# Peptides against a protein of PDB entry 8YR4, part 197

Target 1, 309 residues: chain A of PDB entry 8YR4
Amino acid sequence: PRGSPALQLVVLICLGLMGLERALNVLVPIFYRNIVNLLTEKAPWNSLAWTVTSYVFLKFLQGGGTGSTGFVSNLRTFLWIRVQQFTSRRVELLIFSHLHELSLRWHLGRRTGEVLRIADRGTSSVTGLLSYLVFNVIPTLADIIIGIIYFSMFFNAWFGLIVFLCMSLYLTLTIVVTEWRTKFRRAMNTQENATRARAVDSLLNFETVKYYNAESYEVERYREAIIKYQGLEWKSSASLVLLNQTQNLVIGLGLLAGSLLCAYFVTEQKLQVGDYVLFGTYIIQLYMPLNWFGTYYRMIQTNFIDMEN

## One batch from the design tools (peptide; made by RFdiffusion4, then SolubleMPNN)

Design b2_p25_7_s1 (from b2_p25_7, 14 letters changed)
Fold by OpenDDE base, seed 1:
Structure b2_p25_7_s1 (fold): chain B 309 residues (1-309), chain A 25 residues (1-25)
Amino acid sequence: as target 1 above (309 residues)
Amino acid sequence: ELDKKIEELNKQLAELEEQLKALSR
């Protein structure tokens, strides 16, 4: 963004954070290997606990292996909101000004085709959402239940309790924070509809706007509407980052508690090194679908809000 | 209103399918 040194600094910070994500992708497996080696060598508990804590901290920064929900990724996404809004506003104003230069005949031919394309996309989205609920939500809930049963039967009952508390807290916070976000999304969508209605009305009255040389006035009104929309969009996007970070924190705390307890039992020769690897792998496997669950629950709520308006 | 949000959902679904395709590669 050439016009704001502050936004240029934010872009540089975001690029630095992307570099840090790549470093974490290498460091996390190294620390995991070091834990396995320390467990195999029967190293002192203090060294093992410090290495496990450091690993979980690095995993908290990285996120669930996909890089999409780590602290660093969330911070990057949060900082990028302002850059995206600046770019979007600039593109929207350029498109809007260019549409006011185009002839009425161009507008009449495109509207019918775009409305049809919007309708066809809509039916595909509802079908895709239903397929996601059936093929991802139900299996993920089943995998959580199977996981709780498995850890309760084959490990100590404390592991089953940790997984149960972690997953229950994760699901509860996901629902509560998503319902809280719904208010911001409704307000954003209402303002988006109002902004788009103003653009459509201005373009329908093109001849009148041209007759009064009011093109600059309509562009400024559209800019003000976009700024108001972007204020609500920021709240919606920031609330999503908060959701993802809350989810990452809950999984990180569950991983920390379970990994420390597992490492302790391996040190006491009650569990094998393979059981530590199993626990860590299984928790990460449960986390991956759950991360998507928050995104799709949001999409479902959005569809319902959209049918109410 | 439904049509606009259907378009936004389809855009999000397309971005999600592209992310899923990027994860499946």
Scores: peptide ipSAE 0.000, ipTM 0.360, DockQ to the pose 0.029; fails the geometry check
Fold by OpenDDE base, seed 3:
Structure b2_p25_7_s1 (fold): chain B 309 residues (1-309), chain A 25 residues (1-25)
Amino acid sequence: as target 1 above (309 residues)
Amino acid sequence: ELDKKIEELNKQLAELEEQLKALSR
């Protein structure tokens, strides 16, 4: 935002808070490891109490498993409202000015309400897409890279390789299955619009339907359209369950392989019991934002389709 | 009347989508 130094400062603060969230995502598992190790060693209460208090404070800053409920994330979201409003207004004014540059024939050929609805969808799609890319996609990819580096440096190259293979397979399958699902979703949306258009047309022609006693025929046609829609909706929903289950299986296999390897190194006294807990906690923590990634990749695709219309 | 009901249903759907977005946060 070139026009307001205050908004530039808010963007810089939001970027700083995003960096802090990445640091918290590494520190929280480390402190949890340290608690488990201190408990295993039967360390003095004072050291344990300080580490637990520090962990709880860091966990409050990080928030729950998705990180979206954390104090830092909430503060970032709050500060970003002003930046989003500025960006939204700028995009809306650009679309509005562009609409005024279009030919009179284009405006006369389209209903003004449809043009405004396209403009509102366009603004919401662009601002939603930008906010999503900046606050969910980029941070998640950064957390994966940080995780691979961390496990490669502090554990063994084998742990970094397991995380790399697991996350690469997860992302690849998420993209491939989501692209496959997009076909079912497009077909569902097209059939939904056709079913709605038929219902509206039948209701607008109510007098004609009454005149011909065609009520039973219109109801039957509407039922057939609903059944066809529900068949496509089922395919869309079933494909979502398949995506989630495939993702869960990949993470489960990665967690199994890494946990067995970590347990083996703990038995050889190369790692501590806390390191086993760290690995499990960190992998689950990486999984939570990735589970939302599939939902949001759909949102990106939907917004892209809504921008093409 | 039907257009107003469709507008009201679209508004309720938008509010439900916003509530679902707020619950999904």
Scores: peptide ipSAE 0.000, ipTM 0.305, DockQ to the pose 0.047
Fold by OpenDDE base, seed 5:
Structure b2_p25_7_s1 (fold): chain B 309 residues (1-309), chain A 25 residues (1-25)
Amino acid sequence: as target 1 above (309 residues)
Amino acid sequence: ELDKKIEELNKQLAELEEQLKALSR
């Protein structure tokens, strides 16, 4: 981004966060190994608890192993919104300015059908995602129920309760925050359509714009419309990051509570070291598909509303 | 990955809707 030192700094911070994510991908397995070794050696509780807490904190920063859901990834995504908006706005204004420099013959020869086909590919991609969502949401809910039953029957009832409370809180917050963010998305889409209509009207009136040399004025009106759109887009995108971070926090707290409790029971020789490994792995596996549940829920709701219309 | 792909597809859809806006503009 030439001309904004603030955005250049944000890019550097984002690159630094990507480096940190790579470091976390190495550190997390190391700390996990150290926990397993300390459990095997029957190390003092204080050393074990510190290592477990450090591991869970690192997992909170990393997320579900893919890095996409962790605090560091969410922070990177949040900071990148402004860089993306700057780049998008610059590209849009360049394209729009270039379109106004093109010949009248190009505007008259415009294949409206190609524009429609690109729109249809977008909608078809969303529909294909919805089918994928249904096939992943139902199994994930089943896996949660199976997990609660498994931990309640084969572990202490306290583990089943922790998973139940964690997943119930996760689902509730996911629904509430998704409903809240849907308002921002609707406002964004409305402003998006209005911004598009303004551009179409400017291009349809190309002859009039050329006659009055009003190209600079139309570009400025377009810039203002983009800025207004980007204000709503930022709220939509920031609300998504907030959702993901809230989900990550809930899972992180559940992982912390369950991992400490599991480690404690291993020290009391009520559970084996393998049970600690199982619990941590299983919670992380449940988290990976659940991170997407908020988007899934929204898409399902949108399709239900669109089918009722 | 899939919401990253849905976010990337919604970003590509928003970029495609923005490119469609930029192309419809």
Scores: peptide ipSAE 0.008, ipTM 0.377, DockQ to the pose 0.022; fails the geometry check
Fold by OpenDDE base, seed 4:
Structure b2_p25_7_s1 (fold): chain B 309 residues (1-309), chain A 25 residues (1-25)
Amino acid sequence: as target 1 above (309 residues)
Amino acid sequence: ELDKKIEELNKQLAELEEQLKALSR
């Protein structure tokens, strides 16, 4: 934000907190591994108690793996409210100023309520897009990269390869299937609007329908429109289930391959029991934000379309 | 024309829902 050093400091703090969240995403599984290893080795109580206390504290900072319930994420979200409000207000004022620069003929051709609704959608789309890019997309990609680096350095290169292939396939399939399903959703929304328009037109012409005794005909036409809508709704819903199932299969196969490989290396005494637990915990932790990626991608795409109009 | 009538009906429906919520309190 230009002109407020206080808001610039808040942005820097929020970026620092985002970096801390990434560090916690690596540290929490490591500390959990260490607890399992210390328990397996029957380590002294003092070392175990310190490691458990440290783990619980780190887990409090991180939250339940969704990030949304963690202290650091909540603090980031709280601090970001002021930055979002400043950005929103600036975009609204820019749009409002631009609207006043437009010709009188443009204003006479449009209702003030439509213009304000376009301005509000434009402001919400820009602020939403920026928030999703900065707080969801970029951090998720960073967590994947950090995960690949971590597994490649501290495990065998095969683990890094499994994570890379799993996440790359997951992201690619998520994009491709989301773009494919967007066609069904657009068709559904178009048919919903057409069905609503038909119902409204029939009700507005109620006297004419009654005069011609055409009530049964209008009801049957409305029924046909509903059946057509439900057929498109089913395709939209089935495509969502297919997306979720495809995502689940990719993660399941990655988890299976990596867990079998971990188990094999534990049997060969190359890895400890805690390393098996770490891998499973870390993959599940990476999966949680990725499960929402298809929703974020769709919201970004919608916000881009709303910003171009 | 139909879109304008749909918007007007949606506005009236929203106002009626708000009035119904106000009366139900």
Scores: peptide ipSAE 0.000, ipTM 0.254, DockQ to the pose 0.026

Design b2_p25_7_s2 (from b2_p25_7, 13 letters changed)
Fold by OpenDDE base, seed 2:
Parts: sequence; structure tokens; C-alpha cells
Structure b2_p25_7_s2 (fold): chain B 309 residues (1-309), chain A 25 residues (1-25)
Amino acid sequence: as target 1 above (309 residues)
Amino acid sequence: SLEKEIEELEKKLKELEEELKKLSR
């Protein structure tokens, strides 16, 4: 971004964080392999516990599944909000200024049928997301229940309890934080609609704006409206990062507690090395759909709030 | 990849909601 050294520094930091994510994607599997080797060699508990703790810490930084909800990814997403807003605002102002210059041609060339077709595609996309949510949420809840039953029956009751507490806390915090963030999203969407309505009214009255040579004034009013919108958008986006980070922390704590306990029982020959691998894999598998659910639920709630207004 | 697809879908959805709200008025 030209003109703000602060945003240039943020871009550089975000690029550095992207490099760190790539390093984590290599390190996490290496540490996981090292745990399996140490378990196979019956290594001393202190070395094993340190390696497990280091793995879970790296996994917390990376995030579950796709890595999209790791601490590093969340920090990158958080820092990138201001850069995205700066770029969006600049593009919107350029488009708006250009539409005032070309307003007559834009209004005459606008075919209502193309707008309708784009609208129908969006409604189809929303319906597809809703269907995807239903088809992923129900199986994920079933997998959680099956997992709790499996770990309670075939493992020590402590494992079933850890999975139950972790998943219950994850779901509860997801709901509570999502309900909390809905207020920020509603405010954002209301301000977005008001900003757009102002832009449309200015463009519909373009003849009057041209007659008074008020194009610069309308662009500045639109800029102020965008700044107000972006203040609310930042709260919405930052609340999402907080949700994702909270989810990542809960899964990280569950993974830490369960992995340490599993490793301990393997050292006591109560469990096999395969059981450790199973536990870690299963927790990650449960996390992946839940992470996607949080993102899709965000999209669906945006659409639902946008249909209510 | 999926995050970018979701962000692109969110953008398209926002654009579409914007166009739907232009058509509903």
C-alpha cells in the first residue's frame, strides 16, 4: 500500500507469518514422527513429555486440519484486516469516481436480467452452503458421540471424559462467541446497506451532481461512509479471529491433556503405540469439520442477517 | 485453499446480497 509505512510493515509481517506457517507444516509431522519413534523405543517419560508438549505447541501455532485456524494464521488474518480495508476502500472510491464520470452509459447499459442472474447464483450459493452445513454438522456431532463412546469403552474412562469436556466446551464457546459476534455483524450489515444506498442515490442523481460539479464532494461523503463501515467490519472480522483462536485453544488443551495421558499409559504398557496415534488422529479429525462449520456458520449467519434487513 | 474459496464465496455472496437488495427495492 502506497502512503502508509505502517501498512507496509504489516504486509511484511504477514508475509513473514506465511513463511512461518510453511515451516510449521513441515515441523509438525516431524515432531509427530519423533513421538512415535520415542514411544516405540520406550524412551524415558521426561523426553517423551517434552516432545509431546513441543508437538502440541507447534500444532497450536499451525492449527488443526487445513491450518486455517492456527495461532499464526489467526494473527495473520487479524493483521491483514487493515490492509484489506485500505485496498477495498481505495478500489471502491476509484470505481465510484469512475461511475460518476461514466454514469449515463452505466445506467443505460445495465441489463436487469444480468443482475437477476447474479442474484439467482447467490441464492443458489447460500442454499449450497446451508446444505453443506447440515451435511457436515450432523455427521460431526455423530462422530463426536461415537468418539466419546469409543474412548469410554475401549480406553480408560479418562479419555472419554477429556474428549467429552473438550468437545462440549468447544461447541458451547462456539455458540456463545457466535451469538456475541452476531451483534457486530448486524451493525456492519446495516451500515453497509446505508453506505450502498447513499452511493446508489448519488449515482441516480448523477445529472444533478455533474451540473453542480459536486463529484469530489460526493466521493468524500462516500469515503466517510466507507470509513464508518470499515470500523464495524473490523469489529466483525476481529471477533471472528477471536472465535477461531478460542476454538484452537480448546482443541490444543484437549490434545495436550489427552496426548500426555495416552503417552503415559503407553509407557506403562497399558496402551499400544497405535492407540496414541489413534487418539491424536481422531481429535484432529473431529476438529476439521468443526472448524469448517464455524466458517460456514459465519457465512450463513451473514446471509440470514442480510435477508432480515 | 478452502479459506480462499470461502473468502471468494463470501465476496461473491456479499456482491450477490448487494445485488438482491438492489432488486428487492
Scores: peptide ipSAE 0.008, ipTM 0.406, DockQ to the pose 0.021
Fold by OpenDDE base, seed 4:
Structure b2_p25_7_s2 (fold): chain B 309 residues (1-309), chain A 25 residues (1-25)
Amino acid sequence: as target 1 above (309 residues)
Amino acid sequence: SLEKEIEELEKKLKELEEELKKLSR
């Protein structure tokens, strides 16, 4: 935002808060590990109480793992409202100015309200997509990279490899299955529109249908259209269940492999009990934002298709 | 589950947009 130094400062603060969220995602599991280790070692109460208090404070800043409930995330979202409003207003004014430069014949040939609605949808889609990419996709990828680096440096390289393979497989399968599902969703939407068009046509021609006593025939055609729609809806819904189950299996296999490896290294006294808890906690924290990635990828695809048209 | 809830919300939003289009006719 070149026009307001105050909004530029807010953007910088929001970026700083995003960096803080990434740091919290690493620190919270570390402090939880430290609590478990201190409990195992029967450490002095003062050290334990300080570590627990610090953990609870960090957990308050991070939130319940959904990210959206954390103090830092809420503060970021609150500060970003003004930046979003400025961006939306700027895009709306640019579109509005461009519409006024268009020929009178173009304005007479189109309903002004439909054009404004298309402009508002386009503006909302672009602004939403940009905010989405910057605040959800990029941070999630950053958390994965930070996680791989952390586990590779502070654990054995095998843990970094497990996280890398699990996350790469998860992302790849999410993309591939989502693209495959898009075909079923498009077919469903096309059949929904066709079913509606038949219902409207039958209702508009009601007098003709009544004159020929064709009511039973129109009802049967509508029933066939509904059955065809439901068959496509089932494929769409079943493909979603398949996506979710595939994601769950990848997560489960990654968690199993890493947890078994952690347990083995704890038995070999190469890792502490707290490190097992850290791995499980950290992996679960990485998977929480990834559960949204399928929705996110679909939103990105929809918004790009809506921008190309 | 969340993707299904969003798909249901997108469906409801589309239905509302169509009702709004019917009311604007």
Scores: peptide ipSAE 0.015, ipTM 0.463, DockQ to the pose 0.032
Fold by OpenDDE base, seed 1:
Structure b2_p25_7_s2 (fold): chain B 309 residues (1-309), chain A 25 residues (1-25)
Amino acid sequence: as target 1 above (309 residues)
Amino acid sequence: SLEKEIEELEKKLKELEEELKKLSR
């Protein structure tokens, strides 16, 4: 069946957004260079402020150092959810339909492989969590504290306050939004397990299903269960995009406030052009580990919820 | 033969799910 024209349009939009991300990767450094040149030439504040604001807007669209949390990337990820769900549903239905043609021995082998997979996921998750807490969370918190102290002592108390407010708001929103999304994830996992149990029960009873010529009925019930699952998966995935976008917005506002203030102090000859470069680089450097924090806290919650079920 | 192809398809689907979980990171 030809995919719905709507999904084809979404794929084209996603490809267009990928092209835009590449354009942003070139434009952001150009605007950054232009700011440095305008600061060096002692250009009028109005021209400088406009260029800084434009740079921060482009950086908001691009996201952090990897671009993975930018507005354009988040929009692409959000739009792609429906395409992924369509593809997943098609693959799951093809597998399920083909599994009804297979022997009971294959199902017994699969069940053993799944138990092993759950055990391996549980052990790898705990080890990964501990490693993440030790090697990423603690260092990132230390780097934030060092950054606040550094900017308060060497720049101005206002810079230390901006970094403090930005990082405190980022961490608070990350925790609150992640706790909120845990509800959607628990509901998704419960429905996934229920859908899987129904598929296993149908396949274990394949002889009875075949005797009553009920294969089409079982496939339709499985399709309905997948649609219900995908409704919950969409909420989980959309809540993740919302988290990433909220994080990007907080960092973008901190970068805007601090970059404008830094540019102003450079125009008043209180700071050097190099200090502007330092501030922007340091904020982006703090953002990268914090983005990973949101990712890993998500993984931890997954694995704990998957162990509770 | 078909059981092995399905086991390979499930393994690939599992790898794709793990890569998708890594990309969703």
Scores: peptide ipSAE 0.000, ipTM 0.329, DockQ to the pose 0.028; fails the geometry check
Fold by OpenDDE base, seed 3:
Structure b2_p25_7_s2 (fold): chain B 309 residues (1-309), chain A 25 residues (1-25)
Amino acid sequence: as target 1 above (309 residues)
Amino acid sequence: SLEKEIEELEKKLKELEEELKKLSR
């Protein structure tokens, strides 16, 4: 937003709110630990009530660990609407001006409505992708790095190693399985478009189909196309379930290893009971954005595939 | 007419997917 100081200020505020979300992601587990420790020590009600009230307030600002429903995230999303609209409109105008500069032969060869629809889909996709990368991918990677540093400094190097190995394996498997799945999704989308084109062509030529009494033949041809589509859709959906299950197993193994190690250190009186709860809460909190990462990486790939086609 | 109905159905499906994504968050 180089031309509007107001939009530049909104971007800076959104970046500041993203920094605040990172701080909340560390503070919320710490305050939850402190509550568990105070409950274990049978601390006086006044200190407990203050810590619980502070935790609930921080949790309201953060949201449910999904990172998308907290007050700070909602405020960031609200402020970003104007920046997104400005960027979208600028890209749409650039595409529209470029289309007018293209040769008369291009305008005669393609229906102007299809090109505008491709341009609108492309613009919405690019703007959505950029917003997603900036507000979900980068913050999630930052939270992982902050988590590794935090556990390495305040617990033991072994906890930092478990988080590092778990998150590295999770990200690697997410990328590899999603790239594998992209083949099934491309095949599904191609068959969907072909099935739709056949249905539209048959419906536009309904008079000819009726004249030849070919209605039963066109219905059977459409049925065969649907069966082919559903076979590809099943492969796409099954590959998603496999991805989600693989991700769940990796996080489950990381949670198990770290929870057992934490429980062992609590039995040796090196850690408090609250530190066990902190570790479990923090790992689950890191998992929630990563689960969405697989969904949105798919959205990124879809939008790239839809731009290549 | 049918192209518009299909476009409206695609729009409704996209809105429903966005609502499902909001409810699943």
Scores: peptide ipSAE 0.006, ipTM 0.362, DockQ to the pose 0.055; fails the geometry check

